# Peptides against a protein of PDB entry 4GMN: the designs that were tried, part 265

Target 1, 375 residues: chain A of PDB entry 4GMN
Amino acid sequence: RYANITLLALVTLASIGTDFQETLVKGNQGSRESPISAADEEWNGFDDADGDAMDVDQKSSSGEDQEEDYEEIDVKEDDEDDDDDSITSEMQADMERVVGADGTDDGDLEDLPTLRELIQTAVPQLIRLSNLPIDSDESLTIQSHALSALNNISWTISCLEFANGENANIHNAWYPTAKKIWRKTILPILEADSADLKLATQVTSLAWAVARVLHGETPTDGNPHRKFISLYHSSKQQAGGNSNSIEEPEDPFQGLGVKCIGVVGSLAHDPAPIEVNREVGVFLVTLLRQSNNVPPAEIVEALNQLFDIYGDEELACDKEVFWKDGFLKHLEEFLPKMRTLTKGIDKRTQPELRTRADEALLNLGRFVQYKKKHA

## One batch from the design tools (peptide; made by RFdiffusion4, then SolubleMPNN)

Design b2_p26_4_s1 (from b2_p26_4, 18 letters changed)
Fold by OpenDDE base, seed 5:
Structure b2_p26_4_s1 (fold): chain B 375 residues (1-375), chain A 26 residues (1-26)
Amino acid sequence: as target 1 above (375 residues)
Amino acid sequence: DKEFLEQLREQSLKFNRFMGEKALKE
């Protein structure tokens, strides 16, 4: 599974990079094909179903294995061998190297020329295009497409494993570029305080993709976590009023609220300043306390972020925030509400939301038990 | 996953087309 995701991510990344570079250099003279429909859903990552189930070294007490048959969603590989002739031999070689990389090469991207050119040549152009003065509807369209391309690239790179020194060469090449996207694209758009919820959604999606790699090393200048928390609250106030709300995405996990939670959760990881961690942790725990008025997908995301942020007891945030601010009590009090919430989701109409809620409920039970043993 | 990658590719192609069309107007 991982290798196939990495391969497909890299194929897509290399394709985006190559095609974008060719477009910038040659100017595509060809097809007056139909205007891009404004309804094109942006990539907002893979469902991290394989988020680290806390390797709680549960010594095998021989409790009866109720094999809850997790129906493997048999993703039928319909082998439609559409030989996508768009994959260059160079892109293919880059894919093979990234998938085969044991993460031990502290090298530069000398052996990954397509990815190198994407990061060094294409992304800086997209950053420039996203920062053009907005003086026309055309400039707004360019900004939107530049943000979509940056989003897609950033999400694709965020699907690579960087833990334990894996893909260190790619991480080292991407890291300064990710910080540049944050400082040059994300922060200026967030500071412009535009009432455009579409633009806010695009920049928040990009911010999440970037923050999934940078985590607590994301630049804290101007307290961006507070801007995303404010955006979360503002989005909820607008949705309650006018029936011309931007059609809530059919996918509940693609909502602006979920994206805001994902961004602030990622920003709160070590080595984030302890006060940033505290403000985010209090925000997330407050969502759980107010769960009757919060969409289930946002609760699932808020739980996952809380597990990831506070899973390691060796981190300063465990003692200084989690224990000090009494988060365990709030999680324990939320457990019966989560059971009710999860059971209220119809498996037939919202299968994904139900599966992710069942997983988050299971993890919440485990997390509460873990923290009680380590108290 | 597959549908997502197809969408990503389609978005890439759409972006590239848009950028190409802009480069022709300037």
Scores: peptide ipSAE 0.016, ipTM 0.460, DockQ to the pose 0.031; fails the geometry check
Fold by OpenDDE base, seed 4:
Structure b2_p26_4_s1 (fold): chain B 375 residues (1-375), chain A 26 residues (1-26)
Amino acid sequence: as target 1 above (375 residues)
Amino acid sequence: DKEFLEQLREQSLKFNRFMGEKALKE
């Protein structure tokens, strides 16, 4: 009886977190045409204003314009008024405020009552439910749903901009709660060392969402980066041996390998301990060196993490890790491999993976040029 | 809905009380 009520509450909290994420994404799309996928802040490499216009001789090869007759598929917008009554008017008003908040105001979520209740009331309960003793299939189900709800809430919050003091009120309210999720939910599950890849995937997804906000301020107790690196390697060993392919998620970016890279990349940001940064940086660069045996989505994520970690030359990790450990050479040697990898992705069957690989290739070229200029 | 969050809070409090009472008996 109580378990069914708890399960229903968890399913609903997971739904609220999803609906909130979808509405934040839609709200952000209304102001900027390009879907900011949660990772697709284009690394606007430094505007090298030196417009040496290489005259690429436009040899006009007159390729015959085959007028492919674009049949206007009159997509009847069937206005299925799916009255998805799931989003309350209060949640919608909170989402509109979050999207519009040039929040210079103090860390009080006074103007965001639904988000405040999620952070202050729901999340502490979800943390408790995720830590229940696993003694039955019902307790395992409760843990899974609690992790799902925490994941959706944490991902939603991690999609907010916190740079330059934006959303500071939400950041300040979330930050202590994010640390609590890390210490009370993520670390205990990682320490239990269960062979359950489903649980490992759920906790790694949650860890990535939390680490995308905490970055290098994520608690380093017990060297969690090494646990995620170990999990990455263990996941690759299992995929090679047992033909019980856990169905590779249809989305290449939802794989456990990508999630592990995202977590450890986020953990390695300043002010992370320099040795944590080094171990993660070496791991990421090693993936690039072994790229022939690494899924393209993991390479894209590893590149993006390397750009974010080592993009700032004023950080201690630039001198003490990037330059000292010779990462530039490995990135430069990887450029021709990345071109081949990207070109090998079929635009028709994997359009998103191809787009993100084309962007990562462009950014890699810019990043290598930038680092060579600042050497 | 306020009513749903209030129900969720009330169920969470009931569950917390139940689990607290269970943990005090073990």
Scores: peptide ipSAE 0.020, ipTM 0.485, DockQ to the pose 0.016
Fold by OpenDDE base, seed 1:
Structure b2_p26_4_s1 (fold): chain B 375 residues (1-375), chain A 26 residues (1-26)
Amino acid sequence: as target 1 above (375 residues)
Amino acid sequence: DKEFLEQLREQSLKFNRFMGEKALKE
């Protein structure tokens, strides 16, 4: 009885706001302006080419207005109980506080009781449930749903802007909890060396969400970047051997390979140790060099991570890794390959992948040009 | 346990609704 109630609650928690989380994640992936400062390239005026627009007299054929009499099908309003999805006055107040909090509010979530209870009460219980001994199919199911709930919460929080001290109260409340998820949930599962690809995908998704907030402040104990790089390579070896169609996720960007790239890219941001940054940077540049054997979605993610990591010239990683290891040359050599790759994606069958590849190609051109001006 | 899970469900619903609406306004 208790196990079924726990399972039902975890399923419910994991399903809550999935559609909003997906919308947030997709929106934030589109609004990832590379930290390439928009250099004020003076948009030199488009020369007024006086192209004579020929007046093609399209003859107005008077199509007869057939008034098709739409029979008013009197669909009886079955009184479906309006579960009053009304924004509670408490939620409106919380929204006004989170939108109106200029970065002066001390890291107390007194004014955000819902978020406070999620961070302080819910997440610690989910961490506990994710650490249960796996001795039954039921304990494995509980772990999976606890990881799903942690993933959804962590991804949703990772879609907030924290730059320039924005949402500082939320950041300050989440930061110690994010480190706790990393140390108590993510690291123990990665150290258990499970051959379970489903579990590996869940923990990697959660790790990406957590690392999108912690960046280079993610605990480096046990070299987690190397574990995710190893997981990336292991996932490619397994896909080649067993004809058991691991259902390729319908979304190319939900693959374990993309998630591994997202994690290690996030881990490599300043103030990450230069050695960690270098190992990740070399991994990402190596994917570009091997692009003929790499899924296009992984190339797009690897490029975006490289732009985010090396977009700031004031960071130690620019001098000590980007310039020292000659990454610009590899990006320049990849530019024509990226053009070919992007053109090879069918806009009709893979519109999202094509759009994100076109954006990554544009940003690659800008990034190479930026780095050449600052050489 | 049951009361905690009901509270957790309610708090998670409230948060995800709040976050979804915030993201639609930004």
Scores: peptide ipSAE 0.021, ipTM 0.542, DockQ to the pose 0.026
Fold by OpenDDE base, seed 2:
Structure b2_p26_4_s1 (fold): chain B 375 residues (1-375), chain A 26 residues (1-26)
Amino acid sequence: as target 1 above (375 residues)
Amino acid sequence: DKEFLEQLREQSLKFNRFMGEKALKE
């Protein structure tokens, strides 16, 4: 799964890179022709279908393995032999090396030349371009494309496993660059307090992708978690107002609300400051308490973030926030509401949302049982 | 700078072609 995702995103980065270059060339030529519609597919994240089922080593009994036959969508690789293969082959070779690399080589990106050039050469330029003074519609378009490119790169890299020292070479190369994106691109845009919901959505998507790698090591300067919580609330207030419907993305998981939850959840992971963790945890638990007024996708994301943040009992946040602030009671009280919410999602019209809600419900039950045993 | 922008352009033209071909097969 991750390999196809990394390919798609390197590919998407490539696309954004052209659209960026075309915008730069058109800007120099003074031609106001509208941006081509194909650039609007910001890759808004992976479906984390590999939500680690908490390996709660419950030796629970012989429940029949209903092998739900997930039909392998046979993506026929039509081998059309066209000579355009060179970059796809290099990217594929880099990806095969990433998947096949025994996670022991703390080595330089010497074996990953495409990814190295992307991180070392592309991203610094994209950061520069995202920081241009907005003095024209062209500068705004350039910023948008730079953000889209940074988003797609950052998402791609965030799909690599970095736990247990896996992909350490990539992590080590990306980490300083990710911090630079955060400090030079994300924070300045968040500080500008723009009423532009499109820009807010782009920067929040990028922030989520970056925060998925940096977690609690994300720079806390200027309390970015509070800015994203504020953005969440502001987005809900604007959606209730008669202003131009930015078409809510057809995908319920691509909403600005979900993205805000994903960012703040990621920011709250260890080693985040306990007060940052507390403010985020209280925000997430408050969404569950107010679930009747919260989109189901935001509830699913808020649950997943709560599981990831508070899954480890050895972390300081477990004692100082989870237990101290009584989160278990709120999660237990939410269980029957989650069952009702999940059952209310039509499998025919929203199959993905239903699947992810069923998984989140299952995990909530397991998590509550786990925490009750460790109380 | 210029050479990198040219490489980025070449990579992205390849992608847009790939995505265009995928969108035509759906």
Scores: peptide ipSAE 0.016, ipTM 0.518, DockQ to the pose 0.025; fails the geometry check

Design b2_p26_4_s2 (from b2_p26_4, 19 letters changed)
Fold by OpenDDE base, seed 4:
Structure b2_p26_4_s2 (fold): chain B 375 residues (1-375), chain A 26 residues (1-26)
Amino acid sequence: as target 1 above (375 residues)
Amino acid sequence: DEEFKRQLREQSRRFNEFMGQVALKE
């Protein structure tokens, strides 16, 4: 019975993860806007009703059209019909409904039976498996995989739009479960103070996914933001000393440093306590001041988090932290450094990092101008 | 987008590997 529920939960998780991605991709091919990268949307500021379109004179620098002959790499899809029938037609239908659903406010998932079973049946088992006593290499393996499963669910759900009451049924069903993951899985692992950087990376990835939905409503008990800031600093100290370089993930945005920034940024949103917001804001601004020793991907993430936290001037954190602690000066002083940093990223070797750095630089310029107008 | 896809694929792989290991022990 437990086997079959674990197996079903686990197959359902692998499947929902894959299908939700495919369905989001198919949905996004129909709508020109990629919803998954709310971080890739150009921060247009809050709509100042005064549409003084700064004519950025796009001086068309006639870059010579080097027709780089796109060799059609004929990726032979080897149709290995591995009939991994693990994806039920019901799971696919649930994912199609999630992308198209005008959510009801009641938190009812009657129309999403697979997602309901995932949240209500699977996640509670994964929380239990992630919280087993570590007494063997087997127990450690079980914990690692339970964390991986929870990470996939939580990331998948965190890619849904919840702004303006969108997907409210899914949000309302997930919200209590996300708080349970935080309190029963994330906090106990953080309190265990393990020197295992692999476990720390897994729990931090999960924490980011959960915090991307809960934001400032993430439980502040035990000051988890300070633990993630401490983990950030500890990870930098270990990377400098021991030649056991944890293979820096090939993707610079998958680093433990980026994940720590993403967690603490998400925790600092309204209605987070002003002191939590201040400690996170000071941490993020301090990274910008120390940018010569900070990976570019961490700078990009720290900027995006600062825009999201301090974009709204009506929030208490704008007056009590942003203006009071003089963050605008630090952002303005960082602009020329960000231009140098972004130009130093090779477009050929790191195209994604360069694109996201170019966007973050553009957004930083706009954000500084916006804040200067509203000073 | 593609990064999230890659992460989710990698986690799905790790998850399937776990399921294989759990299923072998029952």
Scores: peptide ipSAE 0.020, ipTM 0.476, DockQ to the pose 0.036; fails the geometry check
Fold by OpenDDE base, seed 1:
Structure b2_p26_4_s2 (fold): chain B 375 residues (1-375), chain A 26 residues (1-26)
Amino acid sequence: as target 1 above (375 residues)
Amino acid sequence: DEEFKRQLREQSRRFNEFMGQVALKE
């Protein structure tokens, strides 16, 4: 009985997350293209605007790295079958442990009681349910629905603008929770090395949504970027053998390959370790070099990720990776291939893919020109 | 069960209204 109620709650939470994402997408369609295309904004470069450098006093708040000794949550299997439809005292204690006394003033969500309840009450329970021991088809179903709910919530939040201190209250409330989703849900599933492609797709979608907010501040312990690169390659090897079994999603941008690129691209942003950035950058540039065997949607995503990672010349990754590893040459050599690829996409049958490829081609031309000017 | 569904639907409605307001300010 309990499992049916839990499953119904998870299905309802996943539905709520979908409704929120649809509402956000519909709201943004009134002003700009979809939030997926908001990442496809024309990279205008840094305009040489001679505008007075207002001395933004960079108060370097030296964040003391408090090595928070994360006590390993010893999940005692206390089999208390209390059929209470309420948040169990254990779920509340797990919520308190998952919310943590990390004295980052959870951004005051007083004006956002539903978002607060979603972040503070629902997400901790979903983390717990996604991290249950898998011993039955029922536990697999619970995990899948918990991951779906977490994915929809995380994607919805990742569609908000957080640049320039926008939505800072939401960002501050979400940031510690996003790190907990990463550590308690994503990493354990990635470490289990499951051959389940459905589970891998779910966790990769969630990881992308989380990494779109955390960027280079996503925990790099255990080198999760290598696991997603490995998953990318493994998924391609499986697709080449059995032409029948993976229904390629009707949307080319919903493929596991695109999701893997989106995750690793997001993980490579500053302040990511330079070695993480290098490994991801080399992976992305390698996709462009072998583009004849790469789906067009993955090429579009790989280009956008490269523009975002290496767009700022003041970042350490520009000197230590982009210039040092000679990425400009590879981008320049890819430009004629991208023109051919883009022209090969039928506007009538694949209008979205063609639009995004036309934009990525334009941005590639601008980016190559910009980097040549700043060489 | 039905009360929990009612609460979640009301939460969903409130959040959708809010997300619609945020998306209109961006």
Scores: peptide ipSAE 0.024, ipTM 0.473, DockQ to the pose 0.024
Fold by OpenDDE base, seed 2:
Structure b2_p26_4_s2 (fold): chain B 375 residues (1-375), chain A 26 residues (1-26)
Amino acid sequence: as target 1 above (375 residues)
Amino acid sequence: DEEFKRQLREQSRRFNEFMGQVALKE
């Protein structure tokens, strides 16, 4: 009885977390950018206030590419304007408070009772359930559902902007809980060194979501970045051997390899220890050097992580790792390979992967130019 | 059990509506 109630509660919490993420994605789809594409923002560098508008001479190569008149199949989107006018005046007031600059910097979620209850009551129970001894198939199922619920909640929170002190109340409430997820759920599972790739994928997804908020403030005890790098390599060795179809997720960006890159990239951000940053940076640059044997989605993620980690020249990692270890040369040498890789992606069969590769290629060009000016 | 599910669904609705509107203002 208790187990069935617990399982049902976990499934419900996981569903709620999915619904929240879907609502964020739909909200952001009204704006052209998916919340995953917020990491694909055009890396403009730091705005040097010196307004030398480089006239990018758009040499209009007037390739008269024939307008093949693709007939507009008028897919009548039945705009079922379900005007669910159910935005209560209370909810509008709660949002005016969240978007209002006067959000008290205190981690008090007084105005967000649902999120408060989720963080303070639900998540601590999910952490306990994810860390139960595995002694039965039922306990394994409970762990999997607890990890799924934690993943969905953590991903949803990681889609909020926390830059410039935005959502500081949510950040401050989440931060200690995120550290607790890391220490009590993620680390113990990583230390158990299980050959279960499903569990490894679940914990890595959760680790990425948590690390997207904690960044370089993620607990470094036990060198978790090395465990994720090892998991990356182990996953590649297993995929090459037994054709037991771990169904490669239909989405290239949902692969365990991408998730490992996302985790270690996030862990390497300032204020991460320079040696952690170096080990991750060398790993990422090594993927680019070996790109002929690396899935395109992993290359895209590795590039984005490199831009985010090394975008700021004022950070200690710029001097002590990026310049000292000669990363600029490797990025510059990778530009022609990235152009070839990107052009090799079929726009018809993999439109998202192609778009994200085109963006990563553009950003790589800009990043290399930026770093050359600041050398 | 049903009361708990009802509370979670109501919490979910409120949070979804909140999150949808945060995402519309970014």
Scores: peptide ipSAE 0.022, ipTM 0.506, DockQ to the pose 0.025; fails the geometry check
Fold by OpenDDE base, seed 5:
Formats: C-alpha cells, sequence, structure tokens
Structure b2_p26_4_s2 (fold): chain B 375 residues (1-375), chain A 26 residues (1-26)
C-alpha cells in the first residue's frame, strides 16, 4: 500500500509541479479562459487508513475466508480525450528515485528536479497568492485555489515516509517551506477571524497536511492549537442554527471537525510543549466523554490521535500528561461506549466509517491493555 | 486507487487552468 500511495503522491506531485510551471509560463502568453466549474472539489488529503496498527505479532489463527463479494462498480469510462495523462520521463525518474532511494541526509534535490522546482519555485508563488489582500471576489477565488494547490502539494508530501531518515533529502527541502506555509498562509488566515466556513475548512485541511510533517515542531507562536479547538467548537454551534449549513461532506472524514482534530493531534506530538500537549489531550479525551453528541468519524480520529501522541512511553508527555492527568481511566471507561457506537454504524450505508471504527475499537482495546501492562 | 488518481489529475488540471487564468490577470 505505502509504495502505491507514495507512487501516486509522487505522480500527483510531479504532475502538479510540472503542469503548474507550464501553466505559469503559458498564462503569461495569453491562453484561453476555460470556465472554472463551481464544483471545484478540492482533494482533502489521504484518509489515514494506515492508522498505526500496533504490530502485535499475534499469530493469525486461520479464520475462514469470508469472500466479501466486491460489487465491481462499472464506472463508465467516458472517453474524454484527457491527453494530459502523460507522466513526463522526468516525473517518472523523480518518482522512481523517491520510492527507491535511501535519502541522502543532505536536503539536496539535485536528483529530483521536478520536486525541487515545485518546492522552491511553485510553492513560494502559491504562498504569495494565498496571502494577497482580499479586496474583490476575484481575490477570494485566487486565495481559494492557491489554498487548494498548497493543500494538494502538502498532503502529497505528507504521504512520504520520513521515519528512520527515509526521504531525508525531501524532508529537509520541505521542512523550511512547510514552516513558511504555516507562518505566511495558515497563521494570517486564522488571525483574520473570518466567519467564512469554506475558507476555515480549506486552511484547516492545509494546516493538517503541514502538521502531519512538522508535528510538534510546528511553530507554537500564537497558540494555534487553541485557535483550532475554538474553530471546532464554533463549527458545531453554527451547524445547529442556519439552514445554510455547508452541506456536510458526503465523506464523514472530510468534515471540519475531523480536520480540526487531525491538526491539533499532530501539533501535540513530541517535541511540542507539554502544556500544548496537555490542552490537546484534554480536548480529545473530552470528546470521548461527550461521545453521545460527537460524530463517529470525529471519535475515530480523536482515538487515532490519542494513540499516536501517547503510544511511546519514553516521551515526556506519557508521564507528565497521560499518566498524571489520568487518561487511561477515561479510555477504559470509553471502551463499552465505543463498542456500542461501532455496532450502531450500518456496514451497508457507511462501510468505510464502520471499518475505521472497528479498527479504532480494536486499537483502543490493545492500547488500554498495553498501558495497563506498562503502568 | 484509479478513481483517486483520476480525481487528483482532475484537480491538478483545474489548478493549472486556474493558475493560467491568474497569471493572465497579474
Amino acid sequence: as target 1 above (375 residues)
Amino acid sequence: DEEFKRQLREQSRRFNEFMGQVALKE
């Protein structure tokens, strides 16, 4: 799975990078107004389906193969002549290098020219466009699309493995740019305190993608975790009032609430300040305590974030927050509620939500047992 | 996977078309 995601990410990154550069060059030459469709679906990231299944090497006893008959949805290929499917030989070479190379520790992208140009040339322009003064509906449109592009690029890079020094060259090239996106795009938009929930959703998606790479090294100036927690609570208050609810995305994992949880969870990782970790941990545990009024997808995300933040017993947050603030008791008390919640999800109408809830329930049981053994 | 590839390509295309339009207005 990882290799295919990385390959897809790189194809997309390379496509975005090259086509973006070509488009900037072509745009300067006076090309045709294509009508932008109002149904600009933004890619909101990869679902973290690869939640850390704690590799407890439990020998699989042979449970019987229930062949779940995957109904092949016959998606009619409308043969629109999308001639633009040609991954360039340079993009293909960059993809093969990112998948195959033990990254050199030097943040040198000499061997990744397309990715280098995307990070060094394209992203700085997108940051500029996302940070223009909003004085017209056109400036709002520019900001929205610049945010969408930054989101797609940032999510794509966040799908690369950086653990154990993997892809260190890409990480080292991206890291200063990710911090620049945070400081020049995300923070200014969050500080403007816009009532625009669409803009808030876009900036929160981008913030999650950036924070998935930076984690606890994300700049803590201005307490951004509190801004996202406040945004979470404000979004819940607005959904109850006016019938112009932003249509809840058909995908329950693409909701603003889930994105807020993903951001603050990522911000709370080591080496985040212990007080930031505590405030986030208390927020996440409070969602579990209030689970009767919380969407199931947000509970799944909150659990995954709690596992990732507090999975390592060697981290300062384990002793100073998890044990000190008594989180294990709250997780243990939540187990029977999670079982009820998961069983209440219809497998036929919400198969993905059910699968992710079943996984989160399994992991919660394992995590509680792990923490009890290491108490 | 293929649908996801298609969506990403379509978004890349839309982004590129948009950036082309922005570059014409600056």
Scores: peptide ipSAE 0.016, ipTM 0.467, DockQ to the pose 0.032

